# Peptides against a protein of PDB entry 6KZJ: the designs that were tried, part 11

Target 1, 71 residues: chain A of PDB entry 6KZJ
Amino acid sequence: SPDLLSEVSEMKQDLIKMTAILTTDVSDKAGSIKVKELVKAAEEEPGEPFEIVERVKEDLEKVNEILRSGT

## One batch from the design tools (peptide; made by RFdiffusion4, then SolubleMPNN)

Design b2_p25_7_s4 (from b2_p25_7, 12 letters changed)
Fold by OpenDDE base, seed 1:
Structure b2_p25_7_s4 (fold): chain B 71 residues (1-71), chain A 25 residues (1-25)
Amino acid sequence: as target 1 above (71 residues)
Amino acid sequence: SARKEALELTMKILKQLEALKKKLS
């Protein structure tokens, strides 16, 4: 679905902005986005779209908890 | 650190979204 692809693309862009905020050390490239590596890793991601969505929701919840509590 | 963990999780989600893109296309 083109609507779902657009939404996924928008979420990706927002998360890239988050990585820029979370990466504060100018000498540290740990937060740099490497597209080639993401594509390769994506090929190994198991499950149907609905299963991946559930994992996304779970990990977003963890991110939110860390940012709110600092732990 | 908490910040590093949040960063790693964010990048993990990016990988998941790339996978989702592939599954939907």
Scores: peptide ipSAE 0.636, ipTM 0.937, DockQ to the pose 0.844
Fold by OpenDDE base, seed 3:
Structure b2_p25_7_s4 (fold): chain B 71 residues (1-71), chain A 25 residues (1-25)
Amino acid sequence: as target 1 above (71 residues)
Amino acid sequence: SARKEALELTMKILKQLEALKKKLS
């Protein structure tokens, strides 16, 4: 639905900002977002939307733990 | 490093969200 698509788009925009903050090596362009590659890779993600959401939650928890503890 | 891992995970989530977007369309 349009409402769910808008919510996903907002989450994506916030995470793009996070990648900019986390990038420390400008010379090798680490963390550079390549939209075309993301779109292609997305086509290979298996499972229904609810299964993808569970993977998102798992990876977000890992990110939060690293940023909170530094390890 | 921990910071690099956080960056890689964030990019992984972006891919997952793109997949979610396509499957919700």
Scores: peptide ipSAE 0.635, ipTM 0.937, DockQ to the pose 0.838
Fold by OpenDDE base, seed 2:
Structure b2_p25_7_s4 (fold): chain B 71 residues (1-71), chain A 25 residues (1-25)
Amino acid sequence: as target 1 above (71 residues)
Amino acid sequence: SARKEALELTMKILKQLEALKKKLS
């Protein structure tokens, strides 16, 4: 679905911005996005699309909790 | 640290979204 692909692309862009914000140590090159490695890793991600969506939701909740509480 | 964990989780989600993109194509 082109609508779903567009939504995924927009979320990716937002998360890339988040990685830049969360990067605190420039000397360690923290938060550097390597597109080639992401593409390769994507081929190894198991499960159907709906299963991946559930994992995304779970991990987003973890991120939200950390940013809200600091723990 | 909490901030480092949040960063790592965010990058993990990016990988998941790339996988989702491929499987939806």
Scores: peptide ipSAE 0.637, ipTM 0.937, DockQ to the pose 0.851
Fold by OpenDDE base, seed 4:
Structure b2_p25_7_s4 (fold): chain B 71 residues (1-71), chain A 25 residues (1-25)
Amino acid sequence: as target 1 above (71 residues)
Amino acid sequence: SARKEALELTMKILKQLEALKKKLS
């Protein structure tokens, strides 16, 4: 669905911005976005779309908790 | 650190979103 793909794309862009914020050193490769690497890694992500969405939701909640509490 | 973990999780989510994109295509 084009609408769902657009939504996913927008979330992706927002998270890329977050990685820039979270990266304290531009030379820190941990914060480097490698598109081709993400694409290849995506091939191994298991489960149906709804299962992936649940994992995204869970991990996003973890990110929120860390940023809010520092733990 | 917490900040590093948040960064790693963010990268993980990016991977998940890429997978979602592929599976929706």
Scores: peptide ipSAE 0.639, ipTM 0.938, DockQ to the pose 0.830

Design b2_p25_8_s1
Fold by OpenDDE base, seed 5:
Structure b2_p25_8_s1 (fold): chain B 71 residues (1-71), chain A 25 residues (1-25)
Amino acid sequence: as target 1 above (71 residues)
Amino acid sequence: MDPLELVMKILKRVLALEKKLREEL
């Protein structure tokens, strides 16, 4: 649905912001190049949308743990 | 895993999700 697509697009923008915060490279160009590469890699990501969502949820929990505990 | 590397991995999957949802519209 359009609403779900909007939510996913918002999450995408939030993740891009996080990469800018976490990156050690001061060049915004490096981030942009990496995103372009990710777009191509995303074309090969297997699974149905609901399967991808489950993988995203798992990885979000992992990053939350790392940032909270430092490990 | 490095937090940045993990966020990039998540971003890749989100991009894939966005593309697949768009194709199903």
Scores: peptide ipSAE 0.656, ipTM 0.920, DockQ to the pose 0.806
Fold by OpenDDE base, seed 1:
Structure b2_p25_8_s1 (fold): chain B 71 residues (1-71), chain A 25 residues (1-25)
Amino acid sequence: as target 1 above (71 residues)
Amino acid sequence: MDPLELVMKILKRVLALEKKLREEL
């Protein structure tokens, strides 16, 4: 689905921006270097796209709770 | 979990999702 791929690509870009906001490291490690490692790790992620989406939704809820509560 | 660690986990899954979607095209 081209529409879903577009949305996923946009979400990826937003998450990369969040890593820059949340990181305390002044090096490029929080950016491109860490992303390269994640790309390799992503090859091992099991399941169909719809299953991955559900896991993403669950983790987004968790990060929202942490940022809202501070813990 | 640390927010940055969790965001990285989400990003990993999003990268996996992107790859799988591209393979379906």
Scores: peptide ipSAE 0.656, ipTM 0.920, DockQ to the pose 0.793
Fold by OpenDDE base, seed 3:
Formats: C-alpha cells, sequence, structure tokens
Structure b2_p25_8_s1 (fold): chain B 71 residues (1-71), chain A 25 residues (1-25)
C-alpha cells in the first residue's frame, strides 16, 4: 500500500532524528556510517510486514520505558 | 541494551519493512 509505505517512511525519518539526539559520538560521519550498516542488515530481517510491525511495537515499548525511567 | 542501540535496532526493522512494502508495489 502506498499510504502504508508513506507512514513507514515518516517513521524511518523520525527514528533517524532520535539516533542523532541519543548519540554521544562527536564524529560527523558516525551516524551516516551506522545507517549504511543498518541498510545492509535490513536485508536479513525475516518475516512478513505484520510480523516486523509486532517486533517494532515491542521494542518501542522498551525504549519508552528506558527513556522515562532512565533504566 | 542502551536506548541508542535499541532505537537503531528498531530503525533496522523499519528499513526492512519499507523495503518489503516497496516490493509489493
Amino acid sequence: as target 1 above (71 residues)
Amino acid sequence: MDPLELVMKILKRVLALEKKLREEL
């Protein structure tokens, strides 16, 4: 679905912004290098789109807890 | 894991999701 793809693309951009906020690396290229590695690793992600979404939801819950409580 | 590592893990999965959705078009 083109609409679903657009939503996923927006989420991708938001996550990239979050990595910039959370990173302590002062290297100008550190973020770009990591994203390139993630693109390659993404080729190995198994499962159908709905299965990936469930994994994303679980990890987002973990992130939320860590950022809220500090642990 | 730390928040940055976890966010990067999520980003990897989102990139995979985006690719799979594009393959459906």
Scores: peptide ipSAE 0.654, ipTM 0.920, DockQ to the pose 0.793
Fold by OpenDDE base, seed 4:
Structure b2_p25_8_s1 (fold): chain B 71 residues (1-71), chain A 25 residues (1-25)
Amino acid sequence: as target 1 above (71 residues)
Amino acid sequence: MDPLELVMKILKRVLALEKKLREEL
């Protein structure tokens, strides 16, 4: 749906911003290059949208734990 | 995984999700 797509697109932009915050490599558009590589890799991601969402939720929890605890 | 690597993994999945959702339009 368009609404869900908009929400996902917003999440994408937030994640890109997070990569910029977490990366120390700012040379030669490294961030842009890595995103392009991810676009290609994304074509291989298996499963239906609902399955991908569950994986995303799980990994977001992991990120939260790491950033909260520093471990 | 370090936080950056994990965020990149999530971003890849979100890109995949976006593509799949767009294909449903």
Scores: peptide ipSAE 0.656, ipTM 0.920, DockQ to the pose 0.802

## One batch from the design tools (peptide; made by RFdiffusion4, then SolubleMPNN)

Design b2_p26_2_s2 (from b2_p26_2, 8 letters changed)
Fold by OpenDDE base, seed 2:
Structure b2_p26_2_s2 (fold): chain B 71 residues (1-71), chain A 26 residues (1-26)
Amino acid sequence: as target 1 above (71 residues)
Amino acid sequence: SREEALKLTLELLKRVLALEKKLKEL
């Protein structure tokens, strides 16, 4: 659906921004992330799109916890 | 660790890209 696609697109942009920040923070020598290669390597996840989004949000909380706690 | 956060973020990005592709095909 258009609404879900919009949400997913927003999540994509947020993750790209997070990647850029974390790459710079982790290593000054880190090369540019090749998004095109990620697309090529991406395989469809089973389940309804809404369910996949919820799983991604759940896993994103793991990232957020690391960033909050510093571990 | 921040390194782990980066790895997880990249994995999530890959999954989201796959999902976006799936949605565009519907």
Scores: peptide ipSAE 0.621, ipTM 0.919, DockQ to the pose 0.665
Fold by OpenDDE base, seed 3:
Structure b2_p26_2_s2 (fold): chain B 71 residues (1-71), chain A 26 residues (1-26)
Amino acid sequence: as target 1 above (71 residues)
Amino acid sequence: SREEALKLTLELLKRVLALEKKLKEL
């Protein structure tokens, strides 16, 4: 699914950016994200890829809510 | 909390990376 792969790749980039911002905000130390290590540690999630994407989006809303509310 | 948001974001990134890997294998 090339269209889905493109969407997933965009989500990946967005999450990397979010992580960088949040790391700077939460930590006194500037840190780098070791993406390669995350890839190695990543385990396959069950379900159809499009369903997994929707679950990720649903969970991402939890993050967005925290960022908006500050809690 | 912002700390929780960071943890959640990292977990989501991990999941997305796994999904991307899965898609590339298909």
Scores: peptide ipSAE 0.622, ipTM 0.919, DockQ to the pose 0.655
Fold by OpenDDE base, seed 4:
Structure b2_p26_2_s2 (fold): chain B 71 residues (1-71), chain A 26 residues (1-26)
Amino acid sequence: as target 1 above (71 residues)
Amino acid sequence: SREEALKLTLELLKRVLALEKKLKEL
């Protein structure tokens, strides 16, 4: 649906920003993310799109917990 | 670790990109 696509697009932008920040913290490399290459390498995930979004949100919370805890 | 967080974030980005592609194809 258009609403779900909009949400997914927003999540994409957020993850790109997070990646940029974390990359600078973890590595001295200041290279840009090659989104095109990630798109080519992306594999289809089974399940309905809405279910996939919910799983991604749950997994994103794992990332957030790492960042909050400092581990 | 922040390194692990980066790995997870990149994986999530790949999944989201795949999902976006899927949605655009539907």
Scores: peptide ipSAE 0.621, ipTM 0.919, DockQ to the pose 0.641
Fold by OpenDDE base, seed 1:
Structure b2_p26_2_s2 (fold): chain B 71 residues (1-71), chain A 26 residues (1-26)
Amino acid sequence: as target 1 above (71 residues)
Amino acid sequence: SREEALKLTLELLKRVLALEKKLKEL
């Protein structure tokens, strides 16, 4: 649906911004990040789109926890 | 760690990109 696509597009933009921030922070270890390569390497995940979004949100909370705790 | 956060973020981005493609196909 258009609403779900809009939500996913917003998530994408947020993740790109997070990537930029984190890449700068850990650049000594991670090196250059090739976002274009991620686009090409993207493979479809099984399941209904809504369910996939919920799983992504759940996993994103793990990232948020790391950022909050600093570990 | 921040490095782990980056790895997870990149993986999520890859998944979201795939999902976006899927949604555009529907």
Scores: peptide ipSAE 0.622, ipTM 0.919, DockQ to the pose 0.664; fails the geometry check

Design b2_p26_2_s3 (from b2_p26_2, 9 letters changed)
Fold by OpenDDE base, seed 3:
Structure b2_p26_2_s3 (fold): chain B 71 residues (1-71), chain A 26 residues (1-26)
Amino acid sequence: as target 1 above (71 residues)
Amino acid sequence: ARKEALELVKKLLGRVLALEKKLKEL
Protein backbone atom coordinates (compact mmCIF):
# COMPACT_ATOMS: atom_id res chain seq x y z
CA SER B 1 0.00 0.00 0.00
CA PRO B 2 1.53 3.27 -1.11
CA ASP B 3 -0.49 5.28 1.41
CA LEU B 4 0.68 3.10 4.26
CA LEU B 5 4.26 3.32 3.02
CA SER B 6 4.04 7.10 3.08
CA GLU B 7 2.75 7.06 6.65
CA VAL B 8 5.51 4.69 7.74
CA SER B 9 8.14 6.85 6.09
CA GLU B 10 6.88 9.92 7.93
CA MET B 11 6.96 8.02 11.22
CA LYS B 12 10.54 7.03 10.47
CA GLN B 13 11.61 10.63 10.07
CA ASP B 14 9.90 11.64 13.30
CA LEU B 15 11.59 8.84 15.21
CA ILE B 16 14.99 9.74 13.81
CA LYS B 17 14.53 13.30 15.03
CA MET B 18 13.38 12.14 18.45
CA THR B 19 16.37 9.82 18.73
CA ALA B 20 18.76 12.64 17.95
CA ILE B 21 17.20 14.97 20.50
CA LEU B 22 17.10 12.38 23.26
CA THR B 23 20.65 11.21 22.58
CA THR B 24 22.08 14.69 22.99
CA ASP B 25 19.95 15.25 26.07
CA VAL B 26 20.92 12.13 28.03
CA SER B 27 24.45 11.43 26.80
CA ASP B 28 27.65 13.40 26.42
CA LYS B 29 28.60 11.14 23.54
CA ALA B 30 26.51 11.51 20.42
CA GLY B 31 27.35 9.29 17.48
CA SER B 32 25.92 6.98 14.88
CA ILE B 33 22.94 4.95 15.99
CA LYS B 34 22.95 1.30 14.98
CA VAL B 35 19.50 -0.14 14.56
CA LYS B 36 20.38 -3.19 12.46
CA GLU B 37 19.74 -5.64 15.27
CA LEU B 38 16.52 -3.86 16.18
CA VAL B 39 15.35 -4.15 12.59
CA LYS B 40 16.07 -7.88 12.53
CA ALA B 41 14.12 -8.37 15.73
CA ALA B 42 11.24 -6.32 14.37
CA GLU B 43 11.04 -8.47 11.25
CA GLU B 44 9.70 -11.21 13.50
CA GLU B 45 6.78 -9.10 14.70
CA PRO B 46 3.50 -10.77 13.72
CA GLY B 47 0.53 -9.09 12.12
CA GLU B 48 -0.41 -7.13 9.05
CA PRO B 49 1.52 -3.94 8.36
CA PHE B 50 -1.40 -1.69 9.28
CA GLU B 51 -1.80 -3.51 12.60
CA ILE B 52 1.88 -3.08 13.40
CA VAL B 53 1.61 0.63 12.64
CA GLU B 54 -1.21 0.99 15.14
CA ARG B 55 0.82 -0.81 17.79
CA VAL B 56 3.76 1.46 17.10
CA LYS B 57 1.52 4.49 17.58
CA GLU B 58 0.34 3.13 20.92
CA ASP B 59 3.91 2.59 22.08
CA LEU B 60 4.89 6.03 20.85
CA GLU B 61 2.30 7.51 23.19
CA LYS B 62 4.23 5.93 26.06
CA VAL B 63 7.27 7.87 24.94
CA ASN B 64 5.25 11.06 24.77
CA GLU B 65 3.97 10.50 28.30
CA ILE B 66 7.53 10.24 29.59
CA LEU B 67 8.68 13.34 27.76
CA ARG B 68 5.67 15.40 28.76
CA SER B 69 5.92 14.47 32.43
CA GLY B 70 9.67 15.03 32.58
CA THR B 71 10.26 11.78 34.42
CA ALA A 1 12.83 8.66 32.48
CA ARG A 2 14.50 10.24 29.48
CA LYS A 3 16.82 7.25 29.18
CA GLU A 4 13.84 4.94 28.99
CA ALA A 5 12.27 7.13 26.33
CA LEU A 6 15.42 6.90 24.21
CA GLU A 7 15.42 3.11 24.35
CA LEU A 8 11.76 2.98 23.41
CA VAL A 9 12.29 5.31 20.47
CA LYS A 10 15.17 3.17 19.20
CA LYS A 11 12.99 0.08 19.33
CA LEU A 12 10.17 1.86 17.53
CA LEU A 13 12.58 3.05 14.86
CA GLY A 14 13.65 -0.53 14.26
CA ARG A 15 10.05 -1.61 13.87
CA VAL A 16 9.26 1.19 11.46
CA LEU A 17 12.34 0.46 9.35
CA ALA A 18 11.39 -3.19 9.14
CA LEU A 19 7.89 -2.20 8.06
CA GLU A 20 9.22 0.13 5.42
CA LYS A 21 11.35 -2.62 3.91
CA LYS A 22 8.42 -5.01 3.87
CA LEU A 23 6.10 -2.52 2.24
CA LYS A 24 8.62 -1.64 -0.47
CA GLU A 25 8.84 -5.32 -1.39
CA LEU A 26 5.08 -5.74 -1.81
Scores: peptide ipSAE 0.698, ipTM 0.928, DockQ to the pose 0.627
Fold by OpenDDE base, seed 5:
Structure b2_p26_2_s3 (fold): chain B 71 residues (1-71), chain A 26 residues (1-26)
Amino acid sequence: as target 1 above (71 residues)
Amino acid sequence: ARKEALELVKKLLGRVLALEKKLKEL
């Protein structure tokens, strides 16, 4: 779905920005081996793309709660 | 726990990158 791809691409940009803000070590760059490994692991996540997107949104809210609370 | 937030963000980024690849392939 082109609409879903657009949404996912937007989410990617947001997460890249968040990573840049939160990381202070250049070794934590988005191109790190750890991120690449996480991509490989995520390829095994079950469900249709739209289902996975909804789960990602739910998990992103957890991140937002942590950042807002400061803890 | 900002450190925890960073780790979660990295995990989410991995999932989103995988999704993007999948969607571009379909």
Scores: peptide ipSAE 0.694, ipTM 0.927, DockQ to the pose 0.629; fails the geometry check
Fold by OpenDDE base, seed 1:
Structure b2_p26_2_s3 (fold): chain B 71 residues (1-71), chain A 26 residues (1-26)
Amino acid sequence: as target 1 above (71 residues)
Amino acid sequence: ARKEALELVKKLLGRVLALEKKLKEL
């Protein structure tokens, strides 16, 4: 779905920006070995793309709660 | 914790990158 692909691409851009803000080592930026490993692991995640997107959104809210609390 | 948030963000980025590849192949 083009609409879903657009949404996923926007989420990717936001996560890249968040990673850049939070990281203190250039080796931890997007494209690192760890990110590649996480991509391979995520390829095995079950469910339709729209279902996975909703799960990602739920987990992103947990990140936002941590950042808002400052702890 | 900020460190915990960073690790979660990296994990989410991996999942989103995998999704993007999958969607582009459909």
Scores: peptide ipSAE 0.694, ipTM 0.927, DockQ to the pose 0.630
Fold by OpenDDE base, seed 2:
Structure b2_p26_2_s3 (fold): chain B 71 residues (1-71), chain A 26 residues (1-26)
Amino acid sequence: as target 1 above (71 residues)
Amino acid sequence: ARKEALELVKKLLGRVLALEKKLKEL
């Protein structure tokens, strides 16, 4: 749906920003993110788009917990 | 743990990019 596409596009923008920040802060991981390979692998993820979005949100919370903990 | 966070974010970005392409085709 258009609403879901808008949400996904916003998530993309947020993740791009997070990637840039974390790459800068973690200098030993400043290499290529190999986006093409990640996209190809993700194309095989099972489930409807809304289900995949919910799983992504769950995994994003794991990232947030790591960042809030300061470790 | 910030290294772990970076790897997770990279994986999530790939998933979101793939999903965006799929949605644009529907």
Scores: peptide ipSAE 0.699, ipTM 0.928, DockQ to the pose 0.644

Design b2_p26_2_s4 (from b2_p26_2, 8 letters changed)
Fold by OpenDDE base, seed 3:
Structure b2_p26_2_s4 (fold): chain B 71 residues (1-71), chain A 26 residues (1-26)
Amino acid sequence: as target 1 above (71 residues)
Amino acid sequence: SREEALELVKEMLKRVLALEKKLKEL
């Protein structure tokens, strides 16, 4: 649905920003993202769109826990 | 660890990018 597509697009932007925040690499490739390769590698991701979104939200909770605890 | 968090975010982004492409094709 268009509503789901909008949500997914927003999640994409948020994750790109988080990547930039978390990167510790100071090389010439610091913060670079190979978008085309990532898309290709995950085209066979199993599950319904809603289920995939829910799994991403679960992993986001894990990320938040790591950042809060410092481990 | 923070390194683990970064890896997680990259994997999440991979899945989201692929999902976005799939949704646009439907």
Scores: peptide ipSAE 0.584, ipTM 0.910, DockQ to the pose 0.689
Fold by OpenDDE base, seed 5:
Parts: structure tokens; sequence; C-alpha cells
Structure b2_p26_2_s4 (fold): chain B 71 residues (1-71), chain A 26 residues (1-26)
């Protein structure tokens, strides 16, 4: 679905930004993400697209909680 | 922890990237 694809694409961009912000490894350049490798590694992800999106949203809430609390 | 947050974000990104590819192929 076009609407779902748009949502997923926005989530991707947000997560790329978050990764860059949170990266503290001096050996890794921000934005140096091996996209193809990540895609291959996750092709085994079980569940329908909607279910996967919901799981990501749940994890996003966890991330936000961690960052807000500082722990 | 911040380290845990980063790990979660990386895993989320991995899944999102794969999902995006799948959706584009459907």
Amino acid sequence: as target 1 above (71 residues)
Amino acid sequence: SREEALELVKEMLKRVLALEKKLKEL
C-alpha cells in the first residue's frame, strides 16, 4: 500500500537521523550505514508489514523512554 | 541506557529498511 510505504519511508529517515545522533563510536562515521547488508539481514523478519510496523513503533516508545529518563 | 537505545534504533532501522524493500516489490 502506498500509504504504508510512505509511513515506513518516513520512519526510515527518522531512524537514520537518530542513529547518527546516538552514535558515539569514533571509528564509525555518522551515516555510514551498510544499507544493503541491513536489508539482507532483516529479510527474515517474520510477520506482515503492518505487524512489523507496530513492533517498530513499540520499540520507538522504549527508545524515547530511555532517552527521556537518561538511563 | 543510551547504549541500549542505540542498539534498539539500529535494529529498528534494519527491519524498516527490509520492510521498505519488500513493500516496493509488492
Scores: peptide ipSAE 0.583, ipTM 0.910, DockQ to the pose 0.673
Fold by OpenDDE base, seed 1:
Structure b2_p26_2_s4 (fold): chain B 71 residues (1-71), chain A 26 residues (1-26)
Amino acid sequence: as target 1 above (71 residues)
Amino acid sequence: SREEALELVKEMLKRVLALEKKLKEL
């Protein structure tokens, strides 16, 4: 659905920014993301789209807890 | 740890990118 695609697209942008903020890589490829490889690697992700989104949101809570605690 | 958070975010991004592609193909 267009609403779900919109939500997923926004999540993508947020996660890209989070990756850039959290990375400590100082190489020429600092903060670079190999999008094509990531897409191929996750091609077999099981579950319906909504279920996958919910799993990502659950992991987001874990990330938030780590960042709040500083560990 | 911060390193764990970064790795988790990367994995989340991987799944989101694949999902976006899947949705566009439906």
Scores: peptide ipSAE 0.584, ipTM 0.910, DockQ to the pose 0.677; fails the geometry check
Fold by OpenDDE base, seed 2:
Structure b2_p26_2_s4 (fold): chain B 71 residues (1-71), chain A 26 residues (1-26)
Amino acid sequence: as target 1 above (71 residues)
Amino acid sequence: SREEALELVKEMLKRVLALEKKLKEL
């Protein structure tokens, strides 16, 4: 749906920003992200779109916990 | 660890990119 696509697109943009923030290697810049390769590698991701989004949200919580705790 | 967080974010991005492509094709 358009609403889901919009949500996913926003998540994409946020994750790109997070990648840039967390990157410590100057050679591993966000601009070097091989988008086409990532898309191809994940095209076989199982589950319905909503389920995939929920899994991403679960991992996001893990990331947030790591960043809050500093571990 | 922060390294773990980075890896998680990269994996999340991979899945999101693939999902976005799938949704655009529907």
Scores: peptide ipSAE 0.581, ipTM 0.909, DockQ to the pose 0.678

Design b2_p26_3_s1
Fold by OpenDDE base, seed 2:
Structure b2_p26_3_s1 (fold): chain B 71 residues (1-71), chain A 26 residues (1-26)
Amino acid sequence: as target 1 above (71 residues)
Amino acid sequence: MDKKLAEELKKRLERAKKLEELLKKL
């Protein structure tokens, strides 16, 4: 249904926003760490909230692709 | 980072995986 595609797209966008908030909050607390270094540090620590957000984002993208393909 | 936020994100992940599995069965 188009409504389910819209809902998944909205959830994906919300997770992107959450990722941006998490990276910004970590940057503000860590004092002058480049956003690129924060992304790398979050990728190196398994189970940190940033990695979880990226995995959820990927899964929602897969769900969106399945809905669009119809198979 | 707060353990509470990590647990909330894990719950969202599990929901996304369940949706993916339902769609694959369609």
Scores: peptide ipSAE 0.049, ipTM 0.487, DockQ to the pose 0.036
Fold by OpenDDE base, seed 4:
Parts: sequence; C-alpha cells; structure tokens
Structure b2_p26_3_s1 (fold): chain B 71 residues (1-71), chain A 26 residues (1-26)
Amino acid sequence: as target 1 above (71 residues)
Amino acid sequence: MDKKLAEELKKRLERAKKLEELLKKL
C-alpha cells in the first residue's frame, strides 16, 4: 500500500537524522571516537541508542527489500 | 545517553519489527 511505503520511508529518514545527531554528539564529546568505536560500543551495549538505531535501520532495510521484491 | 532517546528508539524498533512481520505474512 502507498501508505505503508510512505510510513517506512518516513521512518527511514528519521533514523538517518537520528544517526547523524548521535554521531555528531559523540564526535563533540570525544573528538577521537572513530565511527568504528561507536559501532563497537553499540555492539557491546545493546541498549545504547546507536545500537538501537542500527537495528532499526537494518529492520527498515529488510522491510524496504520486502516491499521492492513484492514478497 | 538520554533514557528518553533510548525508549523512543526502542518504540521505533518495535514498529519496524511489526511491519516486517506483517509483510512476511502477506
């Protein structure tokens, strides 16, 4: 349905914005924390906002793939 | 990090999972 595609697209865009906010806030607090350390810290702490964003992003990518494939 | 942000992200995750599961059942 077009409404479902719109909702998924909106949620994807929101996640991109949140990821940008999280990466900037962490970059400001730790001018040396590479994106790799953020990913690692998120992997170690499944409750951390960054890890949650990555999981949601992955789920949205799966949803988008399902929608494109018609499966 | 703010507990409020984590809870909002968790809610978004649960919505994404529900959408994925719905699509898999279609």
Scores: peptide ipSAE 0.056, ipTM 0.503, DockQ to the pose 0.033
Fold by OpenDDE base, seed 1:
Structure b2_p26_3_s1 (fold): chain B 71 residues (1-71), chain A 26 residues (1-26)
Amino acid sequence: as target 1 above (71 residues)
Amino acid sequence: MDKKLAEELKKRLERAKKLEELLKKL
């Protein structure tokens, strides 16, 4: 569905922005974290599309909580 | 913020990418 694809693309973009903020703050504090090691693909269990949507929603909520708390 | 948090956010980003890929195939 094109509507679901657009929603997922927006969710992905928000997650990227939040990740960029968190990784820059960590890089400034931690000195010389090799950006190359952050590329190790987390093996994730493939789920059905609905199960992945629910996991992504939870993931975005958790990223937002972290961003808001600054911890 | 620590290295563990960065790894967890990266894991979440990979799930979002997988969802996008699945929806493109539907």
Scores: peptide ipSAE 0.098, ipTM 0.554, DockQ to the pose 0.037
Fold by OpenDDE base, seed 5:
Structure b2_p26_3_s1 (fold): chain B 71 residues (1-71), chain A 26 residues (1-26)
Amino acid sequence: as target 1 above (71 residues)
Amino acid sequence: MDKKLAEELKKRLERAKKLEELLKKL
């Protein structure tokens, strides 16, 4: 359905924006803290917002793949 | 699309929506 593909695409774009906010806002507050270390810490902690966003992005990508393949 | 793929699609979509709504409240 084109409507479902549009909805998934919009949701994916929103989650990409949220990921960017989490990585950039952390950089602005961190002073001397490496963005890479903060991203790593968020990936290691399953309850942190960054890890939640990345898991949802993976889900959306899989949903989009299923919809595009028609399988 | 078989039944297995339809259920996987539905499960992932519902989880994604719930997590998105949670993130909007943070």
Scores: peptide ipSAE 0.062, ipTM 0.538, DockQ to the pose 0.096

Design b2_p26_4_s3
Fold by OpenDDE base, seed 5:
Structure b2_p26_4_s3 (fold): chain B 71 residues (1-71), chain A 26 residues (1-26)
Amino acid sequence: as target 1 above (71 residues)
Amino acid sequence: SAAQQEALELVMKILKRVEALEKKLK
């Protein structure tokens, strides 16, 4: 739906900003990431779009917990 | 820090998932 697309687009923009902040704030260099594998996994993520969004929100909460607690 | 590095890795993974979803919705 258009509303879901708008939400997803907003999430994307926020994530891009977070990536920039974290990249410049970390003391250690970023490790190697298998981009092709990540892209493929993302393309094949199961579930309806709204279900994927909910799982993404849960994972974002994990990010917040890590940054807040240091673990 | 280790925590910041872990958070960064998760954010990058999530970003790819969101980008894929956006493409599917268009």
Scores: peptide ipSAE 0.687, ipTM 0.932, DockQ to the pose 0.566
Fold by OpenDDE base, seed 4:
Structure b2_p26_4_s3 (fold): chain B 71 residues (1-71), chain A 26 residues (1-26)
Amino acid sequence: as target 1 above (71 residues)
Amino acid sequence: SAAQQEALELVMKILKRVEALEKKLK
């Protein structure tokens, strides 16, 4: 779906912005993240594209909760 | 902070998922 692709692309851009903001506020521990492992897990995520999007939105709410509460 | 670090890690994981999905849709 072209509409879904547009939504996903917009989400990606927002996430990149979030990453930039968060990296300026934390120590250099971001470099310790295993990128290869993250990529593999992402590529193997099951479900239809729209299901993955909804799951991502749910996980983003968890991120927001952490940032709001500090826990 | 620890919370910010956790949030960053989660965002990076989610970003990879979104990137993978974008590639699948193309």
Scores: peptide ipSAE 0.687, ipTM 0.932, DockQ to the pose 0.565
Fold by OpenDDE base, seed 1:
Structure b2_p26_4_s3 (fold): chain B 71 residues (1-71), chain A 26 residues (1-26)
Amino acid sequence: as target 1 above (71 residues)
Amino acid sequence: SAAQQEALELVMKILKRVEALEKKLK
């Protein structure tokens, strides 16, 4: 769906901005992230695209909770 | 902080998922 693609593209841009903000005052541990493992998990994620989007939104709420509570 | 680091790691994981999904939709 072109509407779904637009939504996903906007989510990507927002996530890139969040990455830039969150790297402002963090350790060099960002470079230690296992990119290969993350890419593999992302490519093998099961479900229809709309199901994956909903799951991503749920996980983004977890990010929001961490940033609000500090834990 | 630890909270920022955890949030960053989650965001980066989610970003890879979104990038993979975008490629699947194209």
Scores: peptide ipSAE 0.687, ipTM 0.932, DockQ to the pose 0.557
Fold by OpenDDE base, seed 3:
Formats: structure tokens, C-alpha cells, sequence
Structure b2_p26_4_s3 (fold): chain B 71 residues (1-71), chain A 26 residues (1-26)
């Protein structure tokens, strides 16, 4: 769906901006992220594209809660 | 902070999911 592709592309750009903001003042003592594992999990995510988008939105709410509450 | 680091890690995981989805839709 062209409309869904547009939404996903906009989400990607927003996420890139979020990473830039969050990296400005974080500790680098955390373990390195395993890119290979992240890619595999992403490519194997089940469900229709619109279902995946809704799950992503739910997970983004968890991010927002962490940033607001500090926990 | 610890909270910011956790949020960053989650965002990066979500970003990979969104990138994979974008490729599937193209």
C-alpha cells in the first residue's frame, strides 16, 4: 500500500531524529547492540504490515513512558 | 542516564523493524 509505505517512511525518519536526540547525553557503558540479531528479528516479525505498524506504535509508547518517568 | 540509554536501545530496535517493513513494502 502506498499510503502505508508513506507512513512507515515517516516513522523511520522520526526514529532517526529520536536516536540523534537520545545519543546527546547517554552513558556509553552499556553493551554494544548486536546489529545482526536486530536485523534478523526485524525481518522475521510476523503479521500483516499494518499489524506490525500498530505493534511498533505500542512499543513507542513504552519508550515515551521511560523518557517521561525515568523508569 | 539509565532511562535514556534504555530508551535509545528500544528506539534502535524499533528502527530496524521499521526499516525491514519499509523494504517489504517496496
Amino acid sequence: as target 1 above (71 residues)
Amino acid sequence: SAAQQEALELVMKILKRVEALEKKLK
Scores: peptide ipSAE 0.686, ipTM 0.932, DockQ to the pose 0.559

